# Peptides against a protein of PDB entry 9IZ0: the designs that were tried, part 69

Target 1, 345 residues: chain A of PDB entry 9IZ0
Amino acid sequence: ITCLGSNGHTYKQLVKGGNDDLRQDAVMEQVFEQVNGFLRSYRKTSQRNLSMRTYKVIPLALKTGVIEWVQDTIPLGEYLDSAHKVYHPKEWSLSTCRKLIAEKQMEDLETRLKVYDLVCRHYRPVFRHFFLESYADPVQWFTTQTNYARSTAVASVLGHVLGLGDRHGQNILIDKTSGEVIHIDLGIAFEQGKKLPVPECVPFRLTRDVVDGMGITGVEGVFRRCMEFTLETLRREEDSLLSVLEVLRYDPLFSWLISPLRRMKKQKMQLENFNQPESGNITTDASRDPKIQRNNVSGESEAERAILKVRQKLSSTLSVEASVGELIRIAQDPSYLALMFCGWS

## One batch from the design tools (peptide; made by RFdiffusion4, then SolubleMPNN)

Design b1_p12_4_s1 (from b1_p12_4, 4 letters changed)
Fold by OpenDDE base, seed 5:
Structure b1_p12_4_s1 (fold): chain B 345 residues (1-345), chain A 12 residues (1-12)
Amino acid sequence: as target 1 above (345 residues)
Amino acid sequence: MSVREKLVEELL
């Protein structure tokens, strides 16, 4: 929908209805706003303007709400598919790569690694071209690439700490003006991504194209140091962050659990949206949700487990540098990436 | 990270 504001500006908004609970998105956005408060209060993060990009989510009912349409953005996955066709027209298509990974999804790690390596040789990174195409001015190019590395670092630390899942290329927007990343569809958090039919094995998305966008320094530049400063800030503000999450434990509307139906539908919709080009009003008749009596006792125990995992991720048992180094290593490790869903390009 | 890369990153 398009709304005229009282200020005379026109706002595009997404009305989402159906099976998705927007309350989780709204809560994650509130947590990000609170974390942005911590990042502004700490000198090392504030001097670099470190923030998680946020958008407004207004739940209107259990399964209906309004989402702010983030203007001047493109999905990372949409850009990458288009850019690969331009820069590498003789390499494999994204559909070919996904098919090969999907065909081996039930095989052993060694077989999956061989297919992942094969795909990597026939599908080279292109995301550096986003900055070269969009910004003819060298100062704008450098500023936007820096903003990309900074925002990706913040999102990577927060994504790990909060256990944000479903980080495929369609759920990551790139701001075409600032170069910053915006994470959307926050409906998988607190490590519920590990409960998907194909588990998420990496702490955050750090694929070859995500690294290629950081320029010549890759992860060893702005990205690593901004991850370190972000994690240092979150460790300092651990009690404040945990207090925000404890409020959500007592919210009777918040669901710490992804439903089995939602688990199956998310990865199925990922497959369907990647295999069909243009046409299909899928009116899925939503009429038979079985009355799952939510045993309140199961929700509270999952909230407690989620908060305990957040505390464990903020532990000072390792230095900030050692913790960030290990996170970067795991996020780029082919042995974990080869285990990911075929949509995890 | 080179000394030059560190200097660029401290200036930003």
Scores: peptide ipSAE 0.007, ipTM 0.372, DockQ to the pose 0.014
Fold by OpenDDE base, seed 1:
Structure b1_p12_4_s1 (fold): chain B 345 residues (1-345), chain A 12 residues (1-12)
Amino acid sequence: as target 1 above (345 residues)
Amino acid sequence: MSVREKLVEELL
């Protein structure tokens, strides 16, 4: 929809309806706004303008709401699919790569690693070209690539700490003006990605293309240092962050669990990408909504576990540098990446 | 801090 603002400007907005609960997205955006407060209050993060890019989410009902249309953005996955065709026209298509990974999804780790390595040799990173194409001015190029590395670092730390899942290339927007990342579809949080049919094994998205966008230093520069400063800030503000999350524990509308319907939709999307549309009218009478008796006792226990897990991720048992170093290592480890869903690569 | 260390602190 397009709305006319009280200021006379027109705003494009996304109306989302159907089976998606926007309350999770709205809550995560509120948490990001509070974290942006902490990042502005700390000298090391404020002098670098470190922030999580946010957007407005207005839940109107259980399954309907309005989302701010983030202008001048492109999905990372849309850019990458297009750029690979231009820069590597002799390499494998994204569909070929996904098919090969998916065909081996039930195989042992060694077989999956061999297929992942094979795909990596026939599908090279291209995301560096985003900055080269978009910014002819060297100062603008350097600034936008720096903003990309900074915003990706903040999003990686927050994604780990809050246990954000479903970080595939369509759920990450790139701002074409600033180079910053915007994370969308926040409905998988607090490690609920581990409860997907294919568990998410990495703390955040740090694929070869995500690293390629950081330029010649890769993870060793702006990205690592900005992760360190972000984690240092979140450890300092642990009690403030936990207090924000505790308010959500008492929100009767908040769901700490991925809905069974959303799990089933993810299972179907995994299966439907394999089956060409054979015209089988399977009228599955989905009319039996099982009245899931919300045992209230289960919701409080999952909220408490989620908050405890956030606290554990903010633990000072390891240095900031050691913690960030281990997160970067795990996020890039082929043994975890090869276990991911074929659509995540 | 050298000018280089300050520039690294401002850029990083």
Scores: peptide ipSAE 0.017, ipTM 0.444, DockQ to the pose 0.013
Fold by OpenDDE base, seed 2:
Structure b1_p12_4_s1 (fold): chain B 345 residues (1-345), chain A 12 residues (1-12)
Amino acid sequence: as target 1 above (345 residues)
Amino acid sequence: MSVREKLVEELL
């Protein structure tokens, strides 16, 4: 839809309806706004303008709402598929890579690693080209690539701490003006991504193309340092962050668990993305809402477990540098990436 | 810290 604002400006908005609970997205955006308060209060993060990019979500009902259309953005996955066709026209298509990974999904880890390595050799990173082609001015190029590394670092720490799942390339937008990342579809949080049909085993998305966008330093520059400063800030504000999450524990509308319907929808979308070439608005008419008798007793125990996991991730048992080093290692580990959907790009 | 080290610390 397009809305005329009281300021005379026209705003594009997305009306989302069907099986997705937008209250989860709205609540996660509120958590990000609070975290952005902590990042602004701390000198090391404030001096670098470190923030999680947010968007407005207005839930209208259980399964309907209005989302801000983030202007001047592109999905990372849409850019990467298009750029790969341009810069590597002799390499394998994304569909070929997906097919080969899918054909081996039931095989052992060794076989899956061999296929992952084979795919990686025939599908090289291209995301560096986003900055080179979009920004002809060297100062703009450097600034936008720096903003990308900074925003990706903040999103990676927050994504790990809050246990954000479903971080595929279509759920990560790139701002064409600033180079910053915007994470969308926030309805898989608190490690519920591990309960997907293809379990998410990485702390955040740090694939070869995500690293390629950071330029010549890769993870060993702005990205690592901004992760360290973000984690240092979140450890200092642990009690404040946990207090925000405790308020959500008592929200009867908040869902600490991935719904069976959302799990089935994500399964179907994963299977369809393995089997079909481009372009189809799949209206999944899932017209049978089983009355989910929310056993309230299971919801409280899952909320406690989620908050305990957040506290454990903020533990000062390891240094900030050691914790960030281990997160970066795990996020790039082929043994996890070979098991994931599109772990090669 | 040199001006370069400060600039690197502001950029990093």
Scores: peptide ipSAE 0.019, ipTM 0.480, DockQ to the pose 0.013
Fold by OpenDDE base, seed 4:
Structure b1_p12_4_s1 (fold): chain B 345 residues (1-345), chain A 12 residues (1-12)
Amino acid sequence: as target 1 above (345 residues)
Amino acid sequence: MSVREKLVEELL
């Protein structure tokens, strides 16, 4: 929809209806706004304008709400699919790569690594071209690439700490004006991504294309340093962050668990992304709403586990540099990326 | 801090 604001400006808004509970997204956006407060309070993060990009989410009902339309954005995955066709027209299609990975999904790690490496050789990174194409001015190019590395670093630390899942290229927007990343569809948090049919094994998305967008330094320089400053800030504000999360423990509307319906929907979307659409209209009228008696006792134990896991990720047992180094290592490790739905790009 | 060190701290 398009709304006219009281200021005379027109705002595009996404009305989302269906099976997605936007309260999860709205709560995660509130957590990000609090974290942005912490990032503004510390010199090291504030001087770099480090922030998680946020958008407004207004839940209207249990399964309906309004989302701010993030203007001037493109999904990372949409850009990458288009750019790969342009820059590497002789390489494999995204569908070919997906098919080959899918065909080996049930195989051993060694077989999956071989197929991942094969896919990687036939689908090379292109995301550097986003900045080169979009910004003819060298200062704008450098600024937007720097903003990309900074925002990706913040999102990577927060994504790890909060256990954000479903971080595929369609759930990561790139702002074409600032170069910043915007994470969308936040309803898989607190490591619930590990409960997906294809478990998320990486702390955040740091695929070859995500790194390619950082330019010649890759993960070294701006990205690593901004991760360090972000993690340092979150460790200092641990009690404040945990206090925000404890409020959510008592929110009867917040779900620490992925809903069975959302899990099934993500499963179906994963399977449909593996199967080319042969036009089989299977209208399965799944109108049986099982009265989910939410056993409150299970929710509290999962909230406690989630908060404990956040605390563990903020632990000062390792230095900030060592922790960031290990996170970067794991996020780029082929042994984890080969297990992902789309770990090659 | 030199101006260069400040610029490097602002860039990094």
Scores: peptide ipSAE 0.024, ipTM 0.526, DockQ to the pose 0.013

Design b1_p12_4_s2 (from b1_p12_4, 5 letters changed)
Fold by OpenDDE base, seed 5:
Structure b1_p12_4_s2 (fold): chain B 345 residues (1-345), chain A 12 residues (1-12)
Amino acid sequence: as target 1 above (345 residues)
Amino acid sequence: MSVRERLVEELL
């Protein structure tokens, strides 16, 4: 929908209805705003303008709400598919790569690694070109590439700490003006991504194209340092962050669990949306979800487990540098990436 | 910090 604001400006908004619970998105956005408060309070993060980019989510009912349309953005996955066709027209299509990975999804790790390596040889990173195409001015190019590395670092730490799942290329927007990343569809958090039909095994998305966007320094430049400063800030504010999450434990509207049907639908819709670029409104008749009596006891125990995992991720047992180093290593490890869903590549 | 990392940090 398009709304005229009281200020005379026109705002595009997305009305979602159906099976998606927007309350989780709204809660994650509230957590991000609190974390942005912490990042502004510390010199190391504030001087670098470190923030998680947020958008407005207004739940209107259990399964309906209004989402701010983030203007001047492109999905990372949409850009990458287009850019690969331009810069590598002789390489494999994204569809071919996904098909090969999907065909081996049920095979052993060794077989999946061989296919992942094969795909990597026939599908080279292109995301550096986003900055080269979009910004003719060297200062704008450098500033936007830096903002990308900074925002990706914040999102990577927060994504790990909060256990954000479903971080495929369509759920990551790139701001065409600032170069910053915006994470959308936050409906998988607190490690519920590990409960998907194909489990998410990486702490955050750090694929070859995500690294290619950081330019010649890759992960060893702005990205690593901004991850360290972000994690240092979150460790200092651990009690404050946990207190925000404890409020959500007592929210009777918040769901710490993804339903089995939602788990299956998310990865299936990812497969379907990637195979059909043009086909319209599937009105899926949403008529019969059985009245699962939510045993309140199961929700509270999952909330407690989620908060305990957040605390464990904020543990000072390892230095900030060692913790970030291990996160970067795992996020780039082919042994984990080859286990991911074919839409993750 | 390499000299390159410092130069990038002074430019940032």
Scores: peptide ipSAE 0.013, ipTM 0.402, DockQ to the pose 0.014
Fold by OpenDDE base, seed 1:
Structure b1_p12_4_s2 (fold): chain B 345 residues (1-345), chain A 12 residues (1-12)
Amino acid sequence: as target 1 above (345 residues)
Amino acid sequence: MSVRERLVEELL
């Protein structure tokens, strides 16, 4: 929809309806706004303008709401699929790569690694070209690539700490003006990605293309340093962050658990991408909404576990540099990446 | 800090 604002400007908005609960997205955006407060208060992060890009989410009902349309953006996955066809027209298609990974999804780790390495040889990174195509001025090119590395670092730390899942290329927007990343569809948080049919094994998305966008230094420069400053800020503000999350513990509308319906929808999307539509009218009578007696006791225990897990990730047991170094290592490790869903590549 | 170290700290 397009709305006329009280200021006379027109705003494009996304109306989302159906089975998606936007309350999770709205709450995560509120957490990001508070974290942006902490990043502005700390000299090392404020001097670099470190922030998580946010957007407005207004839940209207249990399964409907309005989302701010982030203007001048493109999904990372849409850009990468298009750019790969231009820059590597003799390499494998994304559909071929996904098919090969998915055919081996039930095989052992060694077989999955061999297929992942094979795909990596026939599907090279292209994301560096985003900055070269979009910015003819060298100062704008450097600034936007720096903003990309900075925003990706903030999002990576926050994504790890909050246990943000489902970070495939369609759930990450790139701002064409600033080069910054915007994370969308925040409905998988607090490590609920590990409860997907294919568990998420990495702390955040740090694929070869995500690294390629950082330029010649890759992870070794702006990205690593901005992760360190972000984690240092979050450790300093641990009590403030935990207090924000504790307010959500008492929100009866907040779901600390991935809904069974969202789990089933993710299973179906995994299956439907494999089967051409044979027009089998399986009228699954969806009318039996099992009254899941929300044992209130189970929700509170999951909230407490989620908060405890956030606290554990903010622990000062390791230095900031050691913690960031290990996160970057795990996020790029082929042994974890080869275990991911074929749509993660 | 050298001007280079400060520029690296401002850019990083």
Scores: peptide ipSAE 0.018, ipTM 0.469, DockQ to the pose 0.013
Fold by OpenDDE base, seed 4:
Structure b1_p12_4_s2 (fold): chain B 345 residues (1-345), chain A 12 residues (1-12)
Amino acid sequence: as target 1 above (345 residues)
Amino acid sequence: MSVRERLVEELL
């Protein structure tokens, strides 16, 4: 929809209806706003304008709401598919790569690594071109690439700490003006991504294209340093962050668990992304809402486990540098990326 | 901290 604001400006808004509970997205955005408060309070993070990009989510009912339309954005995955066709027209299509990975999904790690490496050789990174083609001015190019690395670092630390899942290229927007990343569809948090049919095994998305966007320094420049400053800030504000999450423990509307319906929907979307749609109209009338008696006792134990995992990720047992180093290593490890739905791009 | 170290801290 398009709304005229009281200020005379026109705002695009996404009305989301169906089976998606926007309350989780709204809560995660509130957590990000609090974290942005912490990032503004410390010199090291505020001097770099480190923030998680947020957008407004207004839940209107259990399965309907309004989302701020993030203007001047493109999904990372949409850009990468388009750019790969332009810059590497002789390489494999995204559909070919997906098919080959899917065909080996049930195979051993060694077989999956061989296919991942094969896909990687026939699908080279292109995301550097986003900055090169979008910004003719060198200062604008450098600024936007720096903002990309900074925002990706913040999102990577927060994504890890909060256990954000389903971080595929369609759930990551790139702001064409600032170069910043915007994470959308936040309805898989607190490591519930590990409960997907294809488990999310990486702490955050740090694929070859995500790194390629950081330019010549890759992860060893702005990105690593901004991850360190972000994690340092979150460790200092551990009690504040945990207090925000404890409020959510007592919110009867908040779900610490991925709903069976959302899991099934993500499963179908994963399977449909493997199968080209032959146009079979299966009108499955999914009108039977089983009254799932939420056993409250299971929700509290999952909330407690989620908060405990956040606390464990904020532990000072390792230095900030060592913790960030290990996170970057794991996020780039082919043994984890080969297990992902789209770990090659 | 030198001006260079500050600039490197502002850029990094």
Scores: peptide ipSAE 0.024, ipTM 0.569, DockQ to the pose 0.013
Fold by OpenDDE base, seed 2:
Structure b1_p12_4_s2 (fold): chain B 345 residues (1-345), chain A 12 residues (1-12)
Amino acid sequence: as target 1 above (345 residues)
Amino acid sequence: MSVRERLVEELL
């Protein structure tokens, strides 16, 4: 919809209906605004304008709401698929790469690593071109690439700490004006991504294209340092952050668990992205109710586990530098990336 | 279909 604001400006908004609970998105956006408060108060982060880019979410009902349409954005995955066809027209298509990874999904790690490496050789990173194409002025180019590395660092730390899942290239927008990342579809949090049909094994998305966008320094320099400053701020504000999360423990509307319906929808979308329709009418008789023993782990026990996991991730047992170093290592480790749906790009 | 259209379809 397009709304006329009281200021005379027109605002495009997304009305979301259906099966997704926008209250999770709204709550995560509130957590991000609180974290942005901490980032603004702390000298090392405020001097760099470190923030999580937020958008407005207004839940209207259990499954209906209004989302701010983030203007001047493109999904990372849309740009990458388009750019790869332009810059590497002789390389494998995204669909070919997906198929090869899928065909080996049930194989051993060694076989999956070989296929991942093969895909990586036939699908090279292109995300550097986003900045080169979009910004003819060298100062704008450098500024936007820096903003990308900064915003990606903040999002990576927050994504790890809050256990944000489903961080595929369609759920990450790039602001064409600032170069900043905007994370959307926040309904998989608190490590519920590990409960997806393809478990998320990395702390955040740090694929080859995500790194390629950081320019010649890759993860070294702006990205690493901004992760360190963000994590240092979150550790300093641990009690404040945990207090915000404890409010959610008592919100009867907040789900600490991925809904079975959302899990099934994501499972179907994963399977449909593997199946180009050969015209076979597979009537999937959805009638086999697996007796999932609902261990009635009370929503309270899952909330408590989630908060405990956040506390553990904020632990000062390792230095900030050591913790960030390990997170970057794991996020780039081929042994984890080869297990993911799209770990090569 | 643009990913904006797919986001609208995944969001709708």
Scores: peptide ipSAE 0.000, ipTM 0.310, DockQ to the pose 0.112

